# Ledger of designs, part 98: peptides against a protein of PDB entry 3WG5

Target 1, 218 residues: chain A of PDB entry 3WG5
Amino acid sequence: LAKNIVYVAQIKGQITSYTYDQFDRYITIAEQDNAEAIIIELDTPGGRADAMMNIVQRIQQSKIPVIIYVYPPGASAASAGTYIALGSHLIAMAPGTSIGACRPILGYSQNGSIIEAPPKITNYFIAYIKSLAQESGRNATIAEEFITKDLSLTPEEALKYGVIEVVARDINELLKKSNGMKTKIPVNGRYVTLNFTNVEVRYLAPSFKDKLISYITD
Target 2, 218 residues: chain A of PDB entry 3WG5 as posed
Amino acid sequence: LAKNIVYVAQIKGQITSYTYDQFDRYITIAEQDNAEAIIIELDTPGGRADAMMNIVQRIQQSKIPVIIYVYPPGASAASAGTYIALGSHLIAMAPGTSIGACRPILGYSQNGSIIEAPPAITNYFIAYIKSLAQESGRNATIAEEFITKDLSLTPEEALKYGVIEVVARDINELLKKSNGMKTKIPVNGRYVTLNFTNVEVRYLAPSFKDKLISYITD

## One batch from the design tools (peptide; made by RFdiffusion4, then SolubleMPNN)

Design b2_p14_8_s4 (from b2_p14_8, 9 letters changed)
Fold by OpenDDE base, seed 4:
Structure b2_p14_8_s4 (fold): chain B 218 residues (1-218), chain C 218 residues (1-218), chain A 14 residues (1-14)
Amino acid sequence: as target 1 above (218 residues)
Amino acid sequence: as target 1 above (218 residues)
Amino acid sequence: GSDGIILEVLSAAK
């Protein structure tokens, strides 16, 4: 019986237009091969709201399930990363990771101080993040508090509060725990039951361009 | 008599965090040498609002006059570029350039369609751009229309409407025409009369990092 | 936690 394929790729660093390109490339490859799913190992401090929204849209348009996995230990899905996760088909976190801290800012002053977003903008993102949570059947109250309280959660807290679906130490445990779960949002209009029985795991590497950009932005 | 120094640098492409770094670097060099002014040759289709605001702040904090020069012919100070210009000590445009088209967007969809900014965000930028215009003694009504009508102006129109201060074909004409003008915003709390008599023009080149980023983003 | 930067793309409609 032909082994189901699960792709795994890594996205690390700030959420930018280049991060969108990474998501698009990785998901496209997995779609072309009719993968059972793609797992994106995410480690981000946040980034650009526009890129985030585009990434969310790309995930939602995916022909296959997109699993966001906050990995490795010490990683975060901070700010924009939380939105991306909430827009995905399944969220997993490794022990020792974090999610949240979604308060929007307009940037940093030269002195490193935060330029606060006006209430109008903050309220927009509150509505947006709540929508993502609601559409995915996740905790919209906590999603709001990611902004209003700049709340950050552990994997265990996030699981407890219904923000995420899985706590897993590695890809193998993730596949094991998520096997038989339904996606939290539809794939092509239908909630999909994940089948990770007898899967082949295929790792995708960053493109040369991706590596170069990461090198410059680090 | 020691020649007054005027620095000239080029900033081209999207307004990003890297563009901020360029502005900061260029202005810092010119400040360190106690230049009479720095002229930034700007050609941008727009970019990131946060980076734009940070750039505006950096310009406003400059110890020397910062002149935005929309150059060469065919260039634009579109969107974010307009804000940056309006935040500067003097705006010049070359013939065949444009300024305006400041309607904020949240990004582009995968299909290339614009994701419209919500009215709350649009109104924020209306207030912001009007503030920049008012503080610089420039046409705040037109500044608003750069957003509400997505208005774009020629150099001649922009001059006529009191959006910009100079139309100049090249750096030499710019220096000649702007000599004796007062800055449109203060430098260190004072409006400065520009002295471009017997100046040495020094060109600043992009750093290696700047070149590399430009190469990747083009 | 690093605050998410809200960036609106002020792109000129090409």
Scores: peptide ipSAE 0.071, ipTM 0.377, DockQ to the pose 0.694; fails the geometry check
Fold by OpenDDE base, seed 3:
Structure b2_p14_8_s4 (fold): chain B 218 residues (1-218), chain C 218 residues (1-218), chain A 14 residues (1-14)
Amino acid sequence: as target 1 above (218 residues)
Amino acid sequence: as target 1 above (218 residues)
Amino acid sequence: GSDGIILEVLSAAK
């Protein structure tokens, strides 16, 4: 019986155009192989809104389920990472991770102070994050509070409040717990039931370019 | 007679955090040498709003005049570049360059289409660009139209409409034409009269890091 | 510190 393939790839660091390239490459590989899903292990403090929106769009256009997994312990899906997660087909978190803190800023001043986003921008992202939550059947009130209260949640809280779908310690537990779940958004216009009963896990490595860029930005 | 030093540095490409680092480094060098001014040869299609705002702030905090020079022919101060120029002590353009086209966008979709900024964001940047123009005694109506009409101007038009101060073919002509002009914004709280009668021109080179980043982003 | 969402690319549409 041909094993259904599940891909796993890591995305770490700031959300940039290079991060988009990673998402696009990884999802494309998984699509080409007709994978059952791709799991993206995400650890990000946030990043660029443009890159974030492009990543969300790329995920939503995926021909296969894209699972965002906040991993390992100590990781976060902060700011842009939360938007990406909310735009995905399934969200999982490892114990000891966090999600939220989505208040937009215009940047940092020379003294390290935050340059606040104007209310107009903040309100745009409130509407946007709420739309992502609503489309995915996730808690839109909490999504709003990720901005308005700079709220951050533990995995247990995020699950309890209906922001995420799975708390899992590792890939094996994630596959076990998510097996039989429906995607929170459509895949090719249809909600898909995840089938992880007879899967092969394949890890995708960063490209040389990905490694080089990560090395320069770190 | 100790020659007054004028520094010249090039900034080319997208406006990013690395571009801020270049501005900061170049201005700092010129400040440390008590230069009469620094001229930044600018060629940019635009870039990030955060980096742009930080650059504007860095220019406004400069202890010496910062002259933005759209150079060479074929160069542009597009989008973010226009904001930077409007935030500077003097704007010059070479023949065959352009300035304007400042409409904010949220990014590009996968199909290369522009993701439009919401009216709230657009209006914020209208207010911001108008403030820069007003503070510098430049044409605020045209500054607004850089956004509302996606207006781009030739050097001759920009000079005619009071957006810029100098049209110059090269550094020597720039120094000659700007000699005796007052800065359009204060330097250390005072409008400074530029004195280029007995100056030494010193060119600043990009750092190794700057070169490496430019090579990766191109 | 959560690096905030850097929102807008003021890129001239080519």
Scores: peptide ipSAE 0.043, ipTM 0.335, DockQ to the pose 0.701; fails the geometry check
Fold by OpenDDE base, seed 2:
Structure b2_p14_8_s4 (fold): chain B 218 residues (1-218), chain C 218 residues (1-218), chain A 14 residues (1-14)
Amino acid sequence: as target 1 above (218 residues)
Amino acid sequence: as target 1 above (218 residues)
Amino acid sequence: GSDGIILEVLSAAK
């Protein structure tokens, strides 16, 4: 039987316009090869909201399932990473990772203090994150609390509260656990049942530019 | 005689992927109307290098001259703003503005200290900023020093050193002084002589989204 | 508006 291809790529560091380019490139490669899915190993402290929104849109426009996998242990899908995850077709987390802390900020003052976003902006992102959760059949109340309480969850908590779909130690366990799951959002207007019974895993390497920019933004 | 149209738009705040969208929207409007030029009133402390590079590329792909005008008095084209300016068809500065301080940083530590970029990244941006200066016939040595010395210049210094082309107090003086100047980079493969003899100035307003995002990024 | 909002845990970019 012809093996279904699953791509695995890493996105690490701050969410920027370059991060969008990485997502776009990786998803495009996987789309071109009609992959069963792409798994993005995500480790981010957050980043720009605009880049995040573009990434979410790119994921939602994907012709194949995009699985956000918070990996490795010690990684986070913090802030912007949570939005990206909530906008994806499936969320997985490795043990020892975290998700949440989604309060929008304007930045940091010279003294390192957080400049809070005005209420209008906070409310916009509350509405946005709740929409992502609702659209993906995930816990919209917890999604709101990622902002209002700056909540961060463990994989076990996130699974328990219905924020994520899988806790997996590695790609093999992820494939095993997610096999037969439906995507939480449509792929080309249809909810897809993941088929990881007979798969080849292909790792995508960052481009030289990706490595350079990842190195710059980290 | 039919009036040549010159668009004027404002871009203020941090350079982000949204800033790219603003540039793209404004330039596209001006392109569609076959404007003589668009003047972007730029006031930025800097921002993301990736967004900056995309903006530079968008400017270089413009079908019409894009004039970066550091305005109003008190504004800056700091860091990313300098790269954008150096990538543009013409640079103008108002009295009391600044340009430079282009050293790449990875970010700020929790204590507010700058995390310096590793030498490889600094060297990349040195090469990049020098290329922009050379391609535009501007002072590549000073462009390098914007990084290596974190140099900031006044309009008078920037003009004197051949970094910029015009010092102007307002749009009217800018149009008057830049009339008959050639673009410092090609427009569609040709250096264009600016014709501001009989012009109508059209101001582009930020979209509601632009206003919101500008408000968020500031 | 998505832009200018830093959804970051403590990363200030220049």
Scores: peptide ipSAE 0.077, ipTM 0.357, DockQ to the pose 0.142; fails the geometry check
Fold by OpenDDE base, seed 5:
Structure b2_p14_8_s4 (fold): chain B 218 residues (1-218), chain C 218 residues (1-218), chain A 14 residues (1-14)
Amino acid sequence: as target 1 above (218 residues)
Amino acid sequence: as target 1 above (218 residues)
Amino acid sequence: GSDGIILEVLSAAK
């Protein structure tokens, strides 16, 4: 039987328009090959909310399941990364990673202090993050607290509270644990049951442009 | 005689795709009104190099002079902000501001440490920042040192070294000092002599979208 | 100006 393909790609650093380009490129490659899924190994401190929104929309428009995997150990899906994860078809985390801390800010002052966001925008993101959680059947109360309390969770806590679906040490354990799971959002209008029983794992390397722009943006 | 218009807009926070949208919107408004110039009050710690490159290109394609003004006192044109300034028709700084610190990084680690950029990308940005300085008749050696030494300059130093054109405390002093200056890069293929002898200053406010997205991206 | 929103936990502000 022809093996289904699972793509694995890494996205690291700040969420930018370039990060959108990376997501779009990686997902497009996997879509073109009719992959069973793409796993994005995500390690981000956060970034831009506009880029984040575009990435979420790109994931939601994906023709294949997009799995966000907070990896490796020591990585985070912080701020914008949490929104991206909550907008994905499945969230996995490696032990020793974190998710949350979603409070929007206006940036950093010259002294490195956080510039607080106006209440109107904070409220917008509360509504937005709650919608992502609700649409994906994830814990919308915790999603709100990622903003209101700047909450950060371990994988074990996130799993316990129904924020994520899988805790896995590596890609092989992720494939094993997520095999037979339904996507938390639809793919082409349907909830997909993941089939990882006979898959070939293909690693996508950053393009030269990706290496250049990630280098510039990070 | 009909007064020439000078637009003034503020761009603050991280350089993003949204910052590009702000630049594009503000410049487009000023272009539509055939303004004598637009002054962008810039205060940024930096941001994304892809967005920065797009902003530089948008400035270079402007039908009107784009003046980057590092303002107010305490503001900076750091990292990506320096590249944007070096790509503009005229650079001004207020006393108590800074410019430089252009070393590309890959981002921040979980502990907040800088992830160093690969040499290939550092060298790319050295070449790029030098080209911006050379094209604008500004000090390319200092522009390189903004990367290689992570150099930051005061307005007085930047003026002395030929990195910027004006030190001004406010918009009125900027208009007064820059009146009769030639743009450091062409507008529509020609170096423009700025005429601020009979101008109306129009302040552009952020759009609702700008306020929302800047709130989301900062 | 519309200052962008950063959804970032630990942006090491340079």
Scores: peptide ipSAE 0.057, ipTM 0.344, DockQ to the pose 0.130; fails the geometry check

## One batch from the design tools (peptide; made by RFdiffusion4, then SolubleMPNN)

Design b2_p15_1_s1 (from b2_p15_1, 8 letters changed)
Fold by OpenDDE base, seed 3:
Structure b2_p15_1_s1 (fold): chain B 218 residues (1-218), chain C 218 residues (1-218), chain A 15 residues (1-15)
Amino acid sequence: as target 1 above (218 residues)
Amino acid sequence: as target 1 above (218 residues)
Amino acid sequence: MVVGIEPISFKTVKR
């Protein structure tokens, strides 16, 4: 019985156009192999909103479940990372990780102060993040508060409030806990029940290009 | 019976990308030798959050217990140092040391005044520090207050409030008092009971590069 | 002007 493949890849750092390329590449590989799912280990402080929105779209267009896993401990799905997570088929977090702080900003001034987004932009992203939460059956009130209160949550809080689905220490625990869970958004128009009973885990390494860009942007 | 090795290294000064390299090098050496633990004598006023978070991750990924020891008397695990400590397997403090003052800042103005972090950032780190405390079974309320009240504690207070595990005057007392204690976070997915009954203490010296950078940045 | 959910550049330094 052909082992169901689960791909695991890491995306770390700022969300940029390059990060989109990473998501696209990893998801495409997993799609081509008809994987049961791909798990993206995400650690991001945030990034560009345009790239984020493109990533969300790419995830939602995936032919296979895309699981966002905030991992390892100490990692975060901050800002753009929260949007990406809320746009995914399942969210997991490791103990010691965080999610939230989603208020849009225009950037930083030369002195390092935040340039606040105007109400127009803030309201846009409130609507956007609430939409992602609602579509995924997640807590839209908290999603809004990620912006309006710049709220950040622990994994336990996020689970309790219905923002995420799983708290897991590692991939094995994630697979175990998520086995039998339905995706929070459709895959090819259908909610999929994850089957991780007999899976082969395949790790996708960053390409040389991925490594180079990560090196340059850090 | 091969003596259990305990490595001891010092990290002093600001937390930077270089400090990450020091942690990584020291932990790697100890891992390679399958040490019972590594004790990092930490004296830091704080530093960069990004480097701090990377250090926490490196500690939490360690194959051996990493003990943060605020030492010698007069030292502090201030700001970033507190996060690092809370992310470690065991925290010890010498008498006359301090821990806390974890409120994030954007930096200093030209006149030396603090540029406060916006609520977005503050809330992010509140969640982060609480997560570290919770995962390590330490006092998450006090962890939050390290930020919200800019609280600093003595070793005795920190011990009393369940922020740290040991108050010890020196390495020998630390080993004695921590012998038989369980790590506050897992090592390779397992809580480890520290065994310091027959240990050889090995001190790791800073590399030439370490000395040079420390010299330049001081 | 690119709307950034910019990375949180944080410094934690002793006050």
Scores: peptide ipSAE 0.024, ipTM 0.277, DockQ to the pose 0.160; fails the geometry check
Fold by OpenDDE base, seed 5:
Structure b2_p15_1_s1 (fold): chain B 218 residues (1-218), chain C 218 residues (1-218), chain A 15 residues (1-15)
Amino acid sequence: as target 1 above (218 residues)
Amino acid sequence: as target 1 above (218 residues)
Amino acid sequence: MVVGIEPISFKTVKR
């Protein structure tokens, strides 16, 4: 019996247009091979809002389930990473990771202080993040508080509050726990039940370009 | 029986004079073919007020119904996009999209901070957006608050408050839900009942020029 | 004077 394929790829660092290209490439590969799913190991402190929104769209347009996995321990789906996670088909977190802190900012001053976003921007992203949560059946109140209170959650808290679906120590535990779960948003218009009973795990390596850009932006 | 034609086109990015040209081209094509309607899939963060006002006029002068559809998930009809939507014959939104945040600004400073518009300009656009809402039978109080509170809404909120007419996941659901609805503003002096029972959907591709400008402005 | 109803460019908080 032909094994179902699950792809695993890593995206680390700031969310930029290059991060979008990584998501697009990884998902496209998995789509072309009719994979059961792709797991994106995400570790990001945040980044650009425009890139983030494009990434969310790309995930939602995927022909296969996209699982965001905040991994390894010590990683975060901070700021932009939280939006990306909330826009995905399933969210998992490893112990010792975090999610949240989503208040938009205009940038940093020369002294390192935050330049606050005007209410226009803040309110826009409140609506946006609430919409992502509502669409995925996740906790919209907490999603709002990721902005209004700059809230950050542990995996256990995030699970408890209905922000994420899985806490897992590694890929094997993630596959085991998520087997038989329905996606939180549709794939091609339908909620898909994940089948991880007989899967081959394939790791996607970053391209040379991905490595170079990561090196420059870090 | 000759199928009624519904055109679908996409407008993405900043609202500019080029965006006006896109609207004009798309609507003109649909008018020439006596289409039942044209659906414009809109994803915009905003743009120029002058271009926005011209687009609203062009929509209101259309010989056929113009449906603004905030699509795909993750898209927005932000700022100028809200005015455009409020000026149209029907507004639909996909889950995960947003509408609002309409406070006029003069631009951004070098540090990325917003340069606020003077009260005269703000008051002008309050009157303008209220007029659009009133003419279309949509919630004028909320329309004002899109400016005064920089309010942004989810599709569900926008529907609940009477700002939009349809929440739909895709074109098929939009056609199904909007079938038999009356336009919110007149077409050639009459409120038209939409007939989407036996329709052919035709997609209009962006011109080469449209693609190039989108690439440059993004 | 062109009144901009401009795109929201925001950076999310880098930790």
Scores: peptide ipSAE 0.071, ipTM 0.283, DockQ to the pose 0.173; fails the geometry check
Fold by OpenDDE base, seed 2:
Structure b2_p15_1_s1 (fold): chain B 218 residues (1-218), chain C 218 residues (1-218), chain A 15 residues (1-15)
Amino acid sequence: as target 1 above (218 residues)
Amino acid sequence: as target 1 above (218 residues)
Amino acid sequence: MVVGIEPISFKTVKR
């Protein structure tokens, strides 16, 4: 029987292979404890596409709902963060946060200029992000525009356009508002109705390694 | 006699030497027409420190008030953008925008990791950003924290902490709210009271070159 | 030495 436990963990900074390890660790802990869900407080400017895709897969393989919460105010789910959010079971945003700007690039030149991705790569990620949106019942047109227009949205806009599910100021409000919602993607092949009545919130602290890498990558 | 004209121009993307050229061009046009002010709609993830410092100097040398407006919703004056804002005659932000995250870096490694700036460089920019804040009568403590804590603020927080002067949804509201405000730094050695009664708003379109470079750097 | 004051625009780089 699922315990009335919700885990909350923070992931901040660039999306890298280490970020994958963080996601994996946090989700695994929550799975082992048969949590009702895990909330990932996400604040990322983006990162590597490979790591992002692996993270999305890890979320999709989760035995419990993974909620991406763009938090705190001022945070963003930018670029890779948007993909991760769109691949998750539920998206929430705090007021004053943003989501979008998903255009793929090859990197930055030595002079700081963007190295543009070839059309083939751009088109690949357009298809990919649209797929994530479609599979999660979110706005695929806007998902495409996150790339084609480098669109960034406020929480209110994202909610209005059907990109996200919840605007919440804090964890308590998030739990309250998301209670009774169905996951936007399946958990173990089934859409799950979230039950956040009488839940215990457990915060996962970053590991020492997490702190060290965050320090290096921040 | 100053014409009741306000120019509005957009600067989007990374701060580079070309961004300096854009600032210079736009401000020069507004100066030549004896505009009451120029509003720069700024949306930047940051960029080069050298270009940033040059832009700040160009703003400080302006014969007219330069208003940095973080716009549209979802935009940011991040990193270099914060320095530019703090060096300007007035800062406005639209709802859903952000300012901050000013820690200097040497760049990104091939693996996407941040190359940390040595303490000497970090300390230099702490002093620099604090100077900008102090000279403009803005919160120097927060300015420092933009670096030391990689702090990012919402418009409401930034206003509350005395980092910015105006929260405005659009140009019209900006003009209305900023009317009668004094510039936070001198214009030609004098603090100027903004007069936005019966102003003509003129939008400056990006040049072809601006579009091309924006395309390359975006 | 380009001192970047970047918000690290982590644009999705496909490896």
Scores: peptide ipSAE 0.034, ipTM 0.293, DockQ to the pose 0.211; fails the geometry check
Fold by OpenDDE base, seed 4:
Structure b2_p15_1_s1 (fold): chain B 218 residues (1-218), chain C 218 residues (1-218), chain A 15 residues (1-15)
Amino acid sequence: as target 1 above (218 residues)
Amino acid sequence: as target 1 above (218 residues)
Amino acid sequence: MVVGIEPISFKTVKR
């Protein structure tokens, strides 16, 4: 019986155009092999809004379920990472991780202070993040507050508030808990029930390019 | 006689993952219509190295010639923009534009000072930019000096040194001057002779998303 | 650390 394959890949660091490439590559590999799903172990302090939006779009266009797993303990899906998570087919978090803090900024001033986004931009991202939450059946109020209050949540809080679907300590527990769950957004127009009963886990390593850019950007 | 189509699109501002999306969208449109070429009017102070590298890759994978046109007067292909230009099928500059200043930086410190890239990163980009120049038959020495000396060139200097191929005041002059030129890198494995004798110019407008992100990032 | 080639980096940062 051909074992269902679950791919696992790590994306760590700032969300950039390169991060998009990583997502695209990883998802493409998993699509090519008709994987049951891909789990992206995500640890990010945030990054570029543009890259984030493209990543979300790429996830939503995936032919397979994309699970965002905030991992390992100590990791965060902060800022852009939260948007990505909210745009994904399933969100999991490890204990000791965080999600939220989504207030858009224009960047850092010469003195290192945050340049605040104008209200127009902030409002755009409020609408955007709410849309992601609503489309995925997640808590849109909290999603908004990730921006308006710069709220950060623990996994337990996020689960409680209906922001995420799974709290899991490791990949095995994640697979166990998410087995039989429906994706929070459709895959090719259909909500998919995840089947992790007899799966082979395949880890995808970063490409040489990925390693190089990660080294450059971190 | 079906007029050959030349698409023209503008990319302005920081090079980001969104900029990649813009390039990808614009090139894809032009590919779908089997355009003779696409001209990207580029005005950028620089941006993300990762996004830049992806853009270069996307250009090199294009099924049609991608012409980078530093335009309008006063515009620059600075930093990441230079890499993109050097990775393209043809570089044009308008009078009063600039190219160069390619020294990698890690970012800005809290006090707004530039955080210098470590030698390893700098050397990587030296090798990279030289490769782009060499592959395109452009001046690799000057390309290196764009980093090592943070050199910026006028269009006239850039043309003189063999960094670019065309100085043109507008799209019409660009088409006229580049007509019959061979691409500096291959299109689908072949160096293409540009045919701009009887072309229809089609301008591609930024998408709503493009406008929004541009507003956010500028 | 994100390598910018003279970019203004727009980040959503964790406070």
Scores: peptide ipSAE 0.023, ipTM 0.250, DockQ to the pose 0.194; fails the geometry check

